# Peptides against a protein of PDB entry 6PSE: the designs that were tried, part 2

Target 1, 78 residues: chain A of PDB entry 6PSE
Amino acid sequence: PSEEEEYARLVMEAQPEWLRAEVKRLSHELAETTREKIQAAEYGLAVLEEKHQLKLQFEELEVDYEAIRSEMEQLKEA

## One batch from the design tools (peptide; made by RFdiffusion4; aimed at target 1 E42)

Design b2_p27_1
Pose (drawn by RFdiffusion4):
Structure b2_p27_1 (pose): chain A 78 residues (1-78), chain B 68 residues (1-68), chain P 27 residues (1-27)
Amino acid sequence: as target 1 above (78 residues)
Amino acid sequence: LVMEAQPEWLRAEVKRLSHELAETTREKIQAAEYGLAVLEEKHQLKLQFEELEVDYEAIRSEMEQLKE
Amino acid sequence: EEEEEEEEEQEERDEERREFFESILEE
């Protein structure tokens, strides 16, 4: 029997004391995973924002580069 | 009376939590894998930005060298 | 043209990721 069918048998045939403990165990597991899930989403929003700021800082530098480059090309007529 | 024959509710709770835990795990993993992708994207962009900085300094110094 | 299309696709992926993360925090 696989671990899945052995667990299914356990839930449908175990005593209430065991069922209560499993409810309790899963409640802790869910609470912790919900906490991890939330932190992972916050981490995503933070790195997404960092990336956004970096993109702007990059495009700003592109404009400053073009301005100098444009002036140099003009100067090569001298 | 003996509504105490209620292991059926506990069994319903075990199954409800098991499912919620599974979806929460998927969401967590999915969220983590997205976060890694953004880090990879930011890394490529940071490398490109530092390249542009060097090139920018190269032609700021090459000009100004235009000195008369 | 390819660079523009890749940038537009990247912006769409980033927006979808933001909406996905915000939806988790709204739960």

## One batch from the design tools (peptide; made by RFdiffusion4, then SolubleMPNN; aimed at target 1 A40; its pose is not in this set)

Design b2_p29_2_s2
Fold by OpenDDE base, seed 1:
Structure b2_p29_2_s2 (fold): chain B 78 residues (1-78), chain C 78 residues (1-78), chain A 29 residues (1-29)
Amino acid sequence: as target 1 above (78 residues)
Amino acid sequence: as target 1 above (78 residues)
Amino acid sequence: SMAAEQAREQEILAQFRAAKAAEEAEKAE
């Protein structure tokens, strides 16, 4: 039997005391995992914001670069 | 009593059938939340990599920009 | 393509926002 089947069997055969303990365990793990998920999301969002700001800066620099390039080309042709 | 206290009381007074159902529910939610956490981490890593590449491109453009700016300044002074 | 990258970024952003919204919902409980 798979671990899942074995666990399912354990749950079916378990005494109330074990089941209560398992509910508590799972509740705790769920709470922690949820917190970790949220933290991961917050971190990812922060990185996305940083990347977005960097992208804006990059695009601004591209515009400035093209402006100078064009001006320089005009100076060379004059 | 808080919702937490009420839930704790419910767990203490619950019948085995309810407890088994709750174990199943919590197990399912934990599995889903774990998957979501992993997904969030993977996306965060992807964004970090993209940001890093963008940073490299930005730095390269800065170098090129300064080179052209310097050349243009020399042309204007000549 | 840039468009594909933007679409991917928007999707990732949406997922992070959804996860954050879930956080706020949990805090509200």
Scores: peptide ipSAE 0.097, ipTM 0.754, DockQ to the pose 0.076
OpenDDE base, seeds 2, 3, 4, 5: peptide ipSAE 0.094, 0.093, 0.095, 0.095; ipTM 0.753, 0.752, 0.752, 0.751

Design b2_p29_8_s2
Fold by OpenDDE base, seed 3:
Structure b2_p29_8_s2 (fold): chain B 78 residues (1-78), chain C 78 residues (1-78), chain A 29 residues (1-29)
Amino acid sequence: as target 1 above (78 residues)
Amino acid sequence: as target 1 above (78 residues)
Amino acid sequence: RAAERAARLAELAARAEELARALAAAAAA
């Protein structure tokens, strides 16, 4: 039998006391996992914002670089 | 009574059939939330890697920019 | 700081992978 089938049998045969304990356990784990999910999402969002800011800085530097490159080429021709 | 207290009372007074259904519900929600947590974590890691690569490119461009700037200053003095 | 964040996120991904698979299979059946 699969782990799922074994667990299903356990739940089916369990006494109310065990079932109440299992509800409590699952509720706790769900709460923790939910907090962790939110935390992961918040971290991802923060990094995304940092990447966005870095991209803007990179694009600005590219513009400045091309400007200086062009000016340098003109100076070399003069 | 708080929602938590009401839920606790419900669990305490519930019949086995309700408890089994609640275990099933919580297990399902836990599974879904766990998948979502993993997805959020994977997304965050991907964005971190993208940011890292972008930072390396930015630093390379900074080096090139300073080199051209220095060369241009020398040309202007000559 | 990015490395530290990466480590934390990696931990979140790793901790529940097996559980997620098992529970997902159970929920889908």
Scores: peptide ipSAE 0.090, ipTM 0.763, DockQ to the pose 0.020
OpenDDE base, seeds 1, 2, 4, 5: peptide ipSAE 0.055, 0.090, 0.085, 0.079; ipTM 0.746, 0.762, 0.762, 0.761; seed 2 fails the geometry check

## One batch from the design tools (peptide; aimed at target 1 I38 E42 L45 L48)

Design b2_p30_2 (made by RFdiffusion4)
Pose (drawn by RFdiffusion4):
Structure b2_p30_2 (pose): chain A 78 residues (1-78), chain B 68 residues (1-68), chain P 30 residues (1-30)
Amino acid sequence: as target 1 above (78 residues)
Amino acid sequence: LVMEAQPEWLRAEVKRLSHELAETTREKIQAAEYGLAVLEEKHQLKLQFEELEVDYEAIRSEMEQLKE
Amino acid sequence: EEEEERDEERREFFEKILEEEKEKEEEEEE
């Protein structure tokens, strides 16, 4: 029997004391995973924002580069 | 009376939590894999930005060298 | 354009997780 069918048998046939402990165990597991899930989403928003700022800083540098480059090309007529 | 024949509620709770835990895990993993993708994207962009900085310095110095 | 669309989708996904958790915390407080 697979671990899944063994567990299904355990839930449908175990005593209430065991059922209560499993409810309790899963409650802790869910609370912890919910905490991890939330931190992962916050991490995503943070790095998404960092990336956004970096993109703007990059496009700003592109403009400054073009201004100097445009001037230089003009000067090569001298 | 004996509504105490209620292992059926506990069994319903085990199943409910088991499913919520599974979806929460999927959301967590999915959120983590997205976070890694943004880091990879930011890394490529950081490399490109530092390249543009060097090129920018190269032609800021190449000009100004235009000196008369 | 495709990167901007992926970023928007990622932001909506992350914000949705935080919003649902906030709503759940408000219901538990009630």

Design b2_p30_2_s1 (made by RFdiffusion4, then SolubleMPNN; from b2_p30_2, 8 letters changed)
Fold by OpenDDE base, seed 2:
Structure b2_p30_2_s1 (fold): chain B 78 residues (1-78), chain C 78 residues (1-78), chain A 30 residues (1-30)
Amino acid sequence: as target 1 above (78 residues)
Amino acid sequence: as target 1 above (78 residues)
Amino acid sequence: SEEEKKEEEYREFFEGILEEEEEEEEEEEE
């Protein structure tokens, strides 16, 4: 029997005291997992923002680089 | 009474049939929340990798920019 | 771009998680 089938049997045959304890356990794990999910989402958004700022800086540097390259090319052609 | 207190009372006074249903509900929600947490972590990692690649590109461009700036400064001082 | 589209997909996913939490918190306050 899979662990899932064994667990299902346990739940079906369990006494009320065990079931109450299991509800409490699952509620706790759900709350913790939910918190971790939220933290992961917050972190993800923060990294997206950091990436966006880096992209803007990169684009600015590209513009400056092309300006200098163009100026230097003009100086060499003269 | 807070919803939490009312829920706690419900669990304490509940029949086995309700408790089994609640275990099933919580197990399902935990599984879904866990999946979402994992997905959030995977997306966060992907964004971090993309940010890292962008950072490498930015650093390479900075090196190239400084090289051209230095060359142009040398040309202007001659 | 394909990259921007992926970023938006990630953003929407993260924002969705946070919106769900805000809705749940608002329901608990009622």
Scores: peptide ipSAE 0.533, ipTM 0.858, DockQ to the pose 0.969
OpenDDE base, seeds 1, 3, 4, 5: peptide ipSAE 0.533, 0.531, 0.532, 0.532; ipTM 0.858, 0.857, 0.858, 0.857

Design b2_p30_2_s4 (made by RFdiffusion4, then SolubleMPNN; from b2_p30_2, 17 letters changed)
Fold by OpenDDE base, seed 4:
Structure b2_p30_2_s4 (fold): chain B 78 residues (1-78), chain C 78 residues (1-78), chain A 30 residues (1-30)
Amino acid sequence: as target 1 above (78 residues)
Amino acid sequence: as target 1 above (78 residues)
Amino acid sequence: SEEEKKFEEYRAFFEGILAEEAARAAAAAA
């Protein structure tokens, strides 16, 4: 039997005391995992925004670079 | 009483049938939340890597820009 | 651009997670 099938059997055969403890355990794990999920999403958004701001700065620098490059090229051709 | 206290009381007073159903419900929610957490972490890592690559490109452009800027400044001073 | 599309996809994904949790919290408070 799979671990899932064995666990299912355990739950079906368990006494109320074990079941209450398992509900408590699962509730705790769910709360922790939910917190971690939220934290991961918040972190992801922060990094995404930082990347976006960096992209804007990069594009501004590209414009400035091409302006100077073009001016320099014209001076060398003259 | 808080919702948490009321829930705790419900668990303590619940019959085995309800407890088994609650274990099943919580197990399912935990599995789904875990999957979502992992997916969020994977997306976060992808964005972080993309940001890092962009940062490297930005730094390379900064070097090139400062080189041309400096050369242009020297030409204007001469 | 494809980069902008990807940006919006990531944003929608992360904001979706936070919105779902906010909705759950609001439902519990109601």
Scores: peptide ipSAE 0.528, ipTM 0.863, DockQ to the pose 0.891
OpenDDE base, seeds 1, 2, 3, 5: peptide ipSAE 0.528, 0.527, 0.525, 0.527; ipTM 0.863, 0.863, 0.862, 0.863

